Peptides against a protein of PDB entry 7PB4. Designs and how they scored, part 14

Target 1, 105 residues: chain A of PDB entry 7PB4
Amino acid sequence: KMLNIKEYKEKLLSTLGEFLEDHFPLPDRSVKKKKKNIQESSVNLITLHEMLEILINRLFDVPHDPYVKISDSFWPPYVELLLRNGIALRHPEDPTRIRLEAFHQ
Target 2, 218 residues: chain B of PDB entry 7PB4
Amino acid sequence: DALQMAVGYFEKGPIKASQNKDKTLEKHLKTVENVAWKNGLASEEIDILLNIALSGKFGNAVNTRILKCMIPATVISEDSVVKAVSWLCVGKCSGSTKVLFYRWLVAMFDFIDRKEQINLLYGFFFASLQDDALCPYVCHLLYLLTKKENVKPFRVRKLLDLQAKMGMQPHLQALLSLYKFFAPALISVSLPVRKKIYFKNSENLWKTALLAVKQRNR

## One batch from the design tools (peptide)

Design b1_p10_2_s2 (made by RFdiffusion4, then SolubleMPNN; from b1_p10_2, 5 letters changed)
Fold by OpenDDE base, seed 5:
Parts: sequence; structure tokens; C-alpha cells
Structure b1_p10_2_s2 (fold): chain B 105 residues (1-105), chain C 218 residues (1-218), chain A 10 residues (1-10)
Amino acid sequence: as target 1 above (105 residues)
Amino acid sequence: as target 2 above (218 residues)
Amino acid sequence: MLRLMIEKLL
């Protein structure tokens, strides 16, 4: 049973990878014009694929507390995309935490 | 420079010690407004002030006034727009501010220096079509951004579903007509041949200001 | 699950 879940998860993530890259890529921030002074915190943004992987893993690993804390690596448009489309839900008491929606109900 | 002091005030926030915080804020806001409408703002000033307006640092009234005076002297940086979209998604701005931003983005579209990164946001803008308040303005934006490569079967289906739900809206018909132009095989439905495309943004709040900017940059 | 996710993102 556990092997089947892991394989299913891997297949799911693999299938989503190309789609997410094509339709929801990260903006190329590499045009860091060397203007020294704006301490834009060099926080490396994660891909939507990586974000979903984190959410899926949390759901499977800790099903009784499937919430993930939103970090600075979470690009706000991705968070909004997931929430707006009902793919993720905010914690009712802590808006800084989100979970993957249980699609199997 | 009075403008630099005003921008610096908004960037650093109100200095705690001033008893007349509201008067100081109003003074700086008027300075920004006056310069923006008279001469336009530099790309760097727009970058700073646009982020402030969308970050929720100030109240809705202040944010609205700042956003209304985001008039370029020459160009707007694409990076500023990408950052702005990020701020919109943080959820600290009002619905009215979001609408105003999309109106602004459409109005200022030609003044944005590059479109490559904005085009990468196509999917995010398309996802915002489901918001009834944003839909007319997002359709207009997508009309400006859409390339043949963006016209996919799933997007066509979503637009047709949206049309079925909300009716044959002029802004939606305009976008569908463009989609049909790029990919006629994907849209079998006969669209009414409208000679004129009408978007709600025809009454641009910035029309007079933009004409003045174009005249100065000639 | 995947199909639904894709359908929601699409």
C-alpha cells in the first residue's frame, strides 16, 4: 500500500512538472541589475512544482496536520493561484499556513 | 528635492515623532500627485511608490491616490509590474485597489519597457478571469498580451464556459474573437462580427495625462 | 486527484 502511494505521488508530480513549467514559470529575476542598495532579500523562490511537492508530502506524511507554513520562498502568485482555484486552503486560525485540498472526498 | 523627500517619506514610513502625521502625509502625497500629473515620474519612483501602494503599508485612500498618480515620465520597468502582481496576490490591498491596478496596467501597457516577463504571467492573469470585478479589465489585458502560443484548447473551453455563465459580454467577446483569429479550428461557434471592440477601459482615467506625456517625449 | 488539479489550474 505505501509503495503504491509513493509511486502514485511520483507519477503525479512528474506529470505536473512540464505543465507547471510551461504555464506558470517563475519570473526571471536574474536581471538583478547590480543596483547595490535595494536589499531585496535574495530569497530563492521555489517553483510551483516544488511547492506542490511540499504540500503533497505534508498531506501524506502528516495527514492529521497537513498544513505547511508559507515561507518567503513561496511566491505570492503561486499561493494565490492555489487558493483561488481551490487546490489549497488556508488554516482557519492561521492565515500563514496552507494545506492541499483533499480531492478524494 | 521635494519629490525625493516625499518618496523617502513613503518608503521609510512616518517618523514616529511628528504630531501632525496626517498633515505631513497629505503634503507629501500632494507633492507626488503634482509632479506625476505635471511631469510624470521616473521609473525608479514608480517602482518604489507602486510597491508601497500595493503592500498595504498605508490605508486604502492613500493607496488609491498613489496608484492614480503612477504616471511615467518615460517608461515603466517590467520588473515593477512583476513585483506589483506579487503584491496584489499577498492580499493586503482592497478589491478596489486590484481593479484600479488592472485599469492602470492596461492604460500604461505601451509605456512598459519590456513584455517578456509580463507574458510569462499570462496564466496568472487568465486565472483571474473568474473574478467578476476583475474580468472586464483582465480580458482587456489578455487582449493586449495574447499571442498564438497562448491560445490553447483548455483556455478556449474556459472562456466558453465563462461566456455561458455570464453571457455574451463585450470584453469576453473581444477576447474570444482574438482567440478565433489565432486558432479558428478551436472555436467552432460563430462569433458576432463586431466592427468595434469595446472594453470598459475606454474611459481611461489617465487619458489626459498620457497625452501630455506623449507630447513631452516627442 | 491529478486530473482535478490540472482541471483547476487549466
Scores: peptide ipSAE 0.195, ipTM 0.882, DockQ to the pose 0.102; fails the geometry check
Fold by OpenDDE base, seed 1:
Structure b1_p10_2_s2 (fold): chain B 105 residues (1-105), chain C 218 residues (1-218), chain A 10 residues (1-10)
Amino acid sequence: as target 1 above (105 residues)
Amino acid sequence: as target 2 above (218 residues)
Amino acid sequence: MLRLMIEKLL
């Protein structure tokens, strides 16, 4: 049963991956290595695919608390995209936490 | 330089010790406004101030005034626009600020140095079509950005659904007409042959400023 | 679930 869920998850993520890369790619941070001291917060942004993977994993691993804390690695447009399309929901009491919408109900 | 001091004030925030915070803020805001409308702003200044206007650091009135004076001396960095879109999604700015941003983006489109990264944001802009307040301006932006590769069956469906919901809006018709031009097989509906695509550009807040910028850069 | 997610993203 767990293997089937993992396989289903992997298949789901793989199918989404190409679509998400094509239509919602991360902007290329032209990190021009120019030395200037601007503390560009070198936060590595994760892909939309990786974000969804985190959300899906949390839903399966911790179904009683399926919320993920929005980190600095979460690109705000991705968060907004997921929320606007009803793919994710904000925690009612903590707007810094989001969950995958339980489409299994 | 008075402008550098003003930009620095907005970037670093008010130094705690000023008894008259509001007067100081107004002074610096007027400095930015005066320079922006007279000479335009450097790309670096726009980068800083645009982020400030959208970050929610200041009140809506201040943010609106800052955004209204985001007039380039020469060019706007594409990176500034990408960052700005990110700030819009953080949700710390008002709906009116978002509308103003898209109006600004359309107005300043030709002054953006590159379009490669903005084109990558196509899907995000397209998703914003569902916002009734943004829809007219987003349609105009998409009209400027759309390439053949962006015209997909699912987007055509979404536009047609939106048209069914909102009616035959001129801005939506303009975008659909462009889509039909690139992919006639995807759009079977007869679109009215509107000779002139009229995006309501009539209220371009920056018309005079943009003319001045174009004259200086000739 | 996935189809619905894709349909919502689309």
Scores: peptide ipSAE 0.135, ipTM 0.872, DockQ to the pose 0.099
Fold by OpenDDE base, seed 2:
Structure b1_p10_2_s2 (fold): chain B 105 residues (1-105), chain C 218 residues (1-218), chain A 10 residues (1-10)
Amino acid sequence: as target 1 above (105 residues)
Amino acid sequence: as target 2 above (218 residues)
Amino acid sequence: MLRLMIEKLL
């Protein structure tokens, strides 16, 4: 049963990956203007697919605390997209944490 | 330069020790407004100030005034727009600021140097159609951005569903008509032949300034 | 779950 859930998860994520890449790609931050001195830590943004994978994994791994902390790698438009469409929810007491919506209830 | 000092003030924020914080803020804001409406702003100045207006660093009144004076001297950087959309999604700006941003984006669309990265944001703009306050302006933006490759069956379905919910809105009809032009097989519904595409006049706030920019860059 | 997610994004 658990293996089937993992396989199903992987298959669904793979199918989502192509769709998300086509319709919600990351903008090319190619203009790293070499401004000299301020080490703007080039935070590597993750894909929407990777973000969803993190959220899904957390829900399965820690179902009693399925919340993920929003990191600097989380592109704000992706977070907003998930929240606006009811795919994710913010933690009621900590707006820096989000969870996948439990569609199975 | 007075403008550089003003931009620097907004970028660095108010120095804690100043008893006259509000007077200083107003002075710098007026400096930005005066230069923007008279000469326009450099792309670098717009890059800084646009992000500040959407970051929630200042109050809504200040943010609104900054955003209203985001008038280019020549061009707006596409990168500034991409960053601005990111700030918009952080949720630290008011609903009115979001509406104003989309109005600004439509009004300034021709002054954006490149469109390649903005076109990648098509899906995000399309997702914003469900916001009733944004919908008229997002439809106009999408009308400007839409290419044949953006017209997909699922987007057609969403537009038709939105029309069923909201009724036959002129801005939605304009976008649907464009979709039908690119992909007539996807839209079987007879659209009323409206001779005039009607969008809410987002340009009205900047009409005089935009004319001046166009004249200066000829 | 994921189907519903796709349907919400679609």
Scores: peptide ipSAE 0.141, ipTM 0.866, DockQ to the pose 0.103
Fold by OpenDDE base, seed 4:
Structure b1_p10_2_s2 (fold): chain B 105 residues (1-105), chain C 218 residues (1-218), chain A 10 residues (1-10)
Amino acid sequence: as target 1 above (105 residues)
Amino acid sequence: as target 2 above (218 residues)
Amino acid sequence: MLRLMIEKLL
């Protein structure tokens, strides 16, 4: 069962990788550090693929609490995309936490 | 100058100790409005104020007024637009603010300095077509952005499904017609030949201001 | 599509 889940996860992520890169790439933040103090939080944004991987891993590793905290590395458009398409759900009591929707149920 | 002080106020936020917070806010807001409509704003000022308007730092009335005066002196940075889309997705702005932003984006489209990064957001804009309030404006935006490489079978299917749900909307028909132009093999359905492309609120709130911007930069 | 892809894959 675990091997099938890992293989399934890898296949899912591999299949999604090209699609996500082609259709939902990260914007090239030319952080030209011009000196103006806009703390553009130099937070490295993760790819949508990486975000999904985190969510999938959490669902499998901690199925009783499958929620992930939204970090500053989570690009808001990606979060919105996942939520809008029903791929992820917000925690009912904590809007800073999201989980992957259990499509297998 | 007065504009720098006003922008600084919005950027730093209201200092707690001001007894007349509302009067101070109104003063600075009027300063921004006056300069924006008369001369336009610098790209840096738009960058700051646009983020503030969408961040939820202030109330909806203030955010709406700020967004309405996001008129460029010359150009808008595409980076500002990318950041704005990010703020829009955080969910701290009202539905009306989202609509106003897309109206603004369509109105100001020609004043954005480059389109490369905005084109990367194509998929996100396309996903917003499902929002009934945004759909007319998103169709207009997509009409401006769409290239041949964006026309994919799955997007065609989604547009046709949306048409089946919403009916033959003029804005959707305009976008479908463009898709058919780029990829006729993907769209087997006969589209009515429309001589005139129609988008909702084609007359934008900024018409006079945009004419003035064009005249100053000629 | 993303949902459908995920639904097909999940």
Scores: peptide ipSAE 0.071, ipTM 0.870, DockQ to the pose 0.365; fails the geometry check

Design b1_p10_2_s3 (made by RFdiffusion4, then SolubleMPNN; from b1_p10_2, 4 letters changed)
Fold by OpenDDE base, seed 2:
Structure b1_p10_2_s3 (fold): chain B 105 residues (1-105), chain C 218 residues (1-218), chain A 10 residues (1-10)
Amino acid sequence: as target 1 above (105 residues)
Amino acid sequence: as target 2 above (218 residues)
Amino acid sequence: MLRLMIEELL
């Protein structure tokens, strides 16, 4: 049963990955204008696929607390996309935490 | 320079110790407004101020005034628009600010230096069609951005579903007509042959300023 | 839409 869930998860993620890459790619932040002194920590943004993978993994690994903390690697448009489409839900007491919604029905 | 001081004030934020915070804010805001409407703003100034207007650093009234004066002297950087869309999605701005941003984006579209990265945001703009307040302006933006490769069966279905829900809206019909032009096989529905494409006139707020920008850059 | 796609894949 657990193996089937993992395989199903991998298949789901792979199929979603192609779709998400084609339709919701990350913008090229290539214009790192070398502004001199402010170490703007080049936070590496993760893909929408990776974000969904994190959310799905958390749901399976910790089903009693399926919430993931929004990090600086989470591109805000992706977070909003997931929330607006009802794919993710914010924690009622901590808006910095989100969970996958589709699996709680 | 008074403008540099004003931009610097908005970037750094108000100094805690000033008893006259509101007067200082108003002075700097008026400086930005006066320069923007008279001469336009440099791309760097727009980059800073546009992000500030959407970051939620200031109140809605201030953000609205800043956004209304995002008038370019020459061009707007595509990077500024990408960052602005990111801030828009953080949800720290009001619904009215979001509407104003899309109106601004449509009005200023021709002044954006490049479109390659904005085209990558197509899916995000398309997802915003479900917001009834944004839908008219998002349709106009999508009408400007849509290429043949963006016209997919799932997007056609979504537009038809929206039309079923909202009725035959002029802005939605305009976008559907463009989709039918690029992919006639995907849209079997007879669209009324409207001779005139009608979008809500987003440009009206900046019409005079945009004419001045076009004249200065000729 | 994305939800429906995810739901169809799930």
Scores: peptide ipSAE 0.036, ipTM 0.772, DockQ to the pose 0.177; fails the geometry check
Fold by OpenDDE base, seed 5:
Structure b1_p10_2_s3 (fold): chain B 105 residues (1-105), chain C 218 residues (1-218), chain A 10 residues (1-10)
Amino acid sequence: as target 1 above (105 residues)
Amino acid sequence: as target 2 above (218 residues)
Amino acid sequence: MLRLMIEELL
């Protein structure tokens, strides 16, 4: 049973990867014009795929507390995309935490 | 320079010790407004002030006034727009500010220096079509951004579903007509041949200012 | 759509 879930998860993530890359790519921040002064925190943004992987992993690994804390690596448009489409839910008491919505209830 | 002092005030935030915080704020806001409407703002000034307006650092009234005076002297940096869209998603701005931003983005579209990164945001803009308040303005923006490669079966289905829900809205019909132009095989439904495309943004708040900017840059 | 795709995959 556990092996089947892991394989299913890997297949799901693999299939989503191409779609997410094509339709929801990260903005190319490489145009860091060397303007020194804006401490844009050099936080590496993670892909939407990686974000979903984190959420899925948390749901499977810790089903009783499936919430993930939003870090600076979470691109705000991705967070909003997930929330607006009902893919993720905010914690009712802590808006900095999100979980994957259980689609199969 | 009075403008630099004003921008610096908004960037650094209100100095705690000033008893007349509101008067100082109003003074700097008026300075920005006066320069923006008279001469336009530099790309760097727009970058700073646009982020401030959308970050939730100030109240909605102040943010609205700042956003209304985001008039370029020459160009707007695409990076500023990408950052702005990011701030919109953080949810610290009001619904009215979001609407105003999309109106601004449509109005200023031709003044944005590049479109490559904005085009990458196509999916995010498309996802915002479900917001009834944003839908007219997002349709207009998508009408400006849509390329053949963006016209996918799933997006066609979503637009048709929205049309079924909302009725035959002029802004939605305009976007669907463009989709049909790029991919006629995906849209079997006969669309009414409208000779004129009407978007709600025809009454641009910045029309007079933008005409003045174009005249100065000639 | 993304939800539907995720739902179909999930």
Scores: peptide ipSAE 0.038, ipTM 0.778, DockQ to the pose 0.322; fails the geometry check
Fold by OpenDDE base, seed 1:
Structure b1_p10_2_s3 (fold): chain B 105 residues (1-105), chain C 218 residues (1-218), chain A 10 residues (1-10)
Amino acid sequence: as target 1 above (105 residues)
Amino acid sequence: as target 2 above (218 residues)
Amino acid sequence: MLRLMIEELL
């Protein structure tokens, strides 16, 4: 049973991966690090695929608290995309936490 | 320089000790406004001030005034636009600020130095079509951005659904017409042959300023 | 669409 869930999850993520990369890529932060001292917080943004993977993993691993804390690695447009499309929900008491919407409930 | 001091004030925030915070803010805001409308702003100044206007650091009235004076001297950095879109998604700005931003983005589109990263935001802009207040301006933006590769069956379906919901809006028809041009097989519906695509650009707040910018950069 | 895809996959 667990193997089937993992395989299903991997298949889901793989199928989504190509679509997400094509339609919702990260903006290239490849603006040359010119040395000027502005502490641009070099926070590595994760892909939408990775974000969904985190949300899916949390839902399966901790179903009683399926919420993930929004980190600085979460690109705000991705968070908004997930929320607006009803893919994710904010925690009712903590707007810094989001969960995958359980479509099977 | 008075402008540098003003930009620095907005960037660093008000020094706690100022008894006349509002007067100081107004002074700096007027400085930015005066320079922006007379000469335009440097790309670096726009980068800083645009982020401030959308970050929710100041009240809506201040943010609106800042955004209204985001007039380039020469160009706007694409990176500034990407950052701005990110701030819009954080949700710290008002709905009116979002509308104003999209109006600004359409108005200033030709002054953005590059479009590669903005084109990557196509999906996000397309998702914003669901907002009735944004829809006219987003349609115009998408009309400027749309390439053949962006025209997908699911987007066609979504536009047709929006048309069914909102009626035959001129801005939506313009975008659908462009989609039909790129992918006629995906759009079986007869679109009215409107000879002129009219996006309601009649109220471009920046019309005079943009003419001046174009004249200076010729 | 993304929702539908996710719904079909979830």
Scores: peptide ipSAE 0.043, ipTM 0.808, DockQ to the pose 0.340; fails the geometry check
Fold by OpenDDE base, seed 3:
Structure b1_p10_2_s3 (fold): chain B 105 residues (1-105), chain C 218 residues (1-218), chain A 10 residues (1-10)
Amino acid sequence: as target 1 above (105 residues)
Amino acid sequence: as target 2 above (218 residues)
Amino acid sequence: MLRLMIEELL
């Protein structure tokens, strides 16, 4: 049973990787003009694939608290995409936390 | 400069000690409005003010007024648009602000300096087609953005499903016609040969200002 | 849409 879940997880992540890269790539932030003082935090955004991987891993690793804290590396459009499509759900009491929905049978 | 002071006020926020916060806000808002409609705004000013309008820093009335005066002097930075779309996804702006933003984006589309990063947002715009209030404007935006590589079977299915749900809407027909042009094999349905494509006139709010911008940049 | 796509991939 556990082996089948792990294999399913790996297959899901692998299959999603190509699709997500093709259809939901990160915008290139490289056009940072050198202007001085705005602490635009050089936070590296993660891919949608990496975000899903984090959510899936959290669900499997900590099933009693499957919520992930939204970090600065989480691109807001990706968060919204997951929420709008019912792939993720916000924590009812903490909107900064999200969990994967699709795998809660 | 009065404009710099106004932009600085919106960027830094109200000084806590100001007894007449509303009067000061209105003064600066009028300054921005006056300059924007007369001369247009610099790309840097639009970058700052557009983010403010969508960040939820101010109330919906103020955000709406700021967004309505996002008129470029020359160009709008693509980066400003990408950041703006990011703010739309944070959920701090009203539905009416989202509609206004898409209307603005369509109206100002030709003044955006580059389209490469905006095109990468195609999937996010397409996902917004499910919002009935946004759908007409998103179809128009997608009509402007769509390339052959964006036309995929799953998107065709979704557009046909939307047409089945909403009926033969002019904006959906326009987008489907473009999809059929790029990928005729994916669209078996007969589309009416419309000589003219009709989108909702989202640009009407800025029509006079846009004509003035085009005249200044000739 | 993305859900359907995920379901189709699944």
Scores: peptide ipSAE 0.044, ipTM 0.812, DockQ to the pose 0.155; fails the geometry check

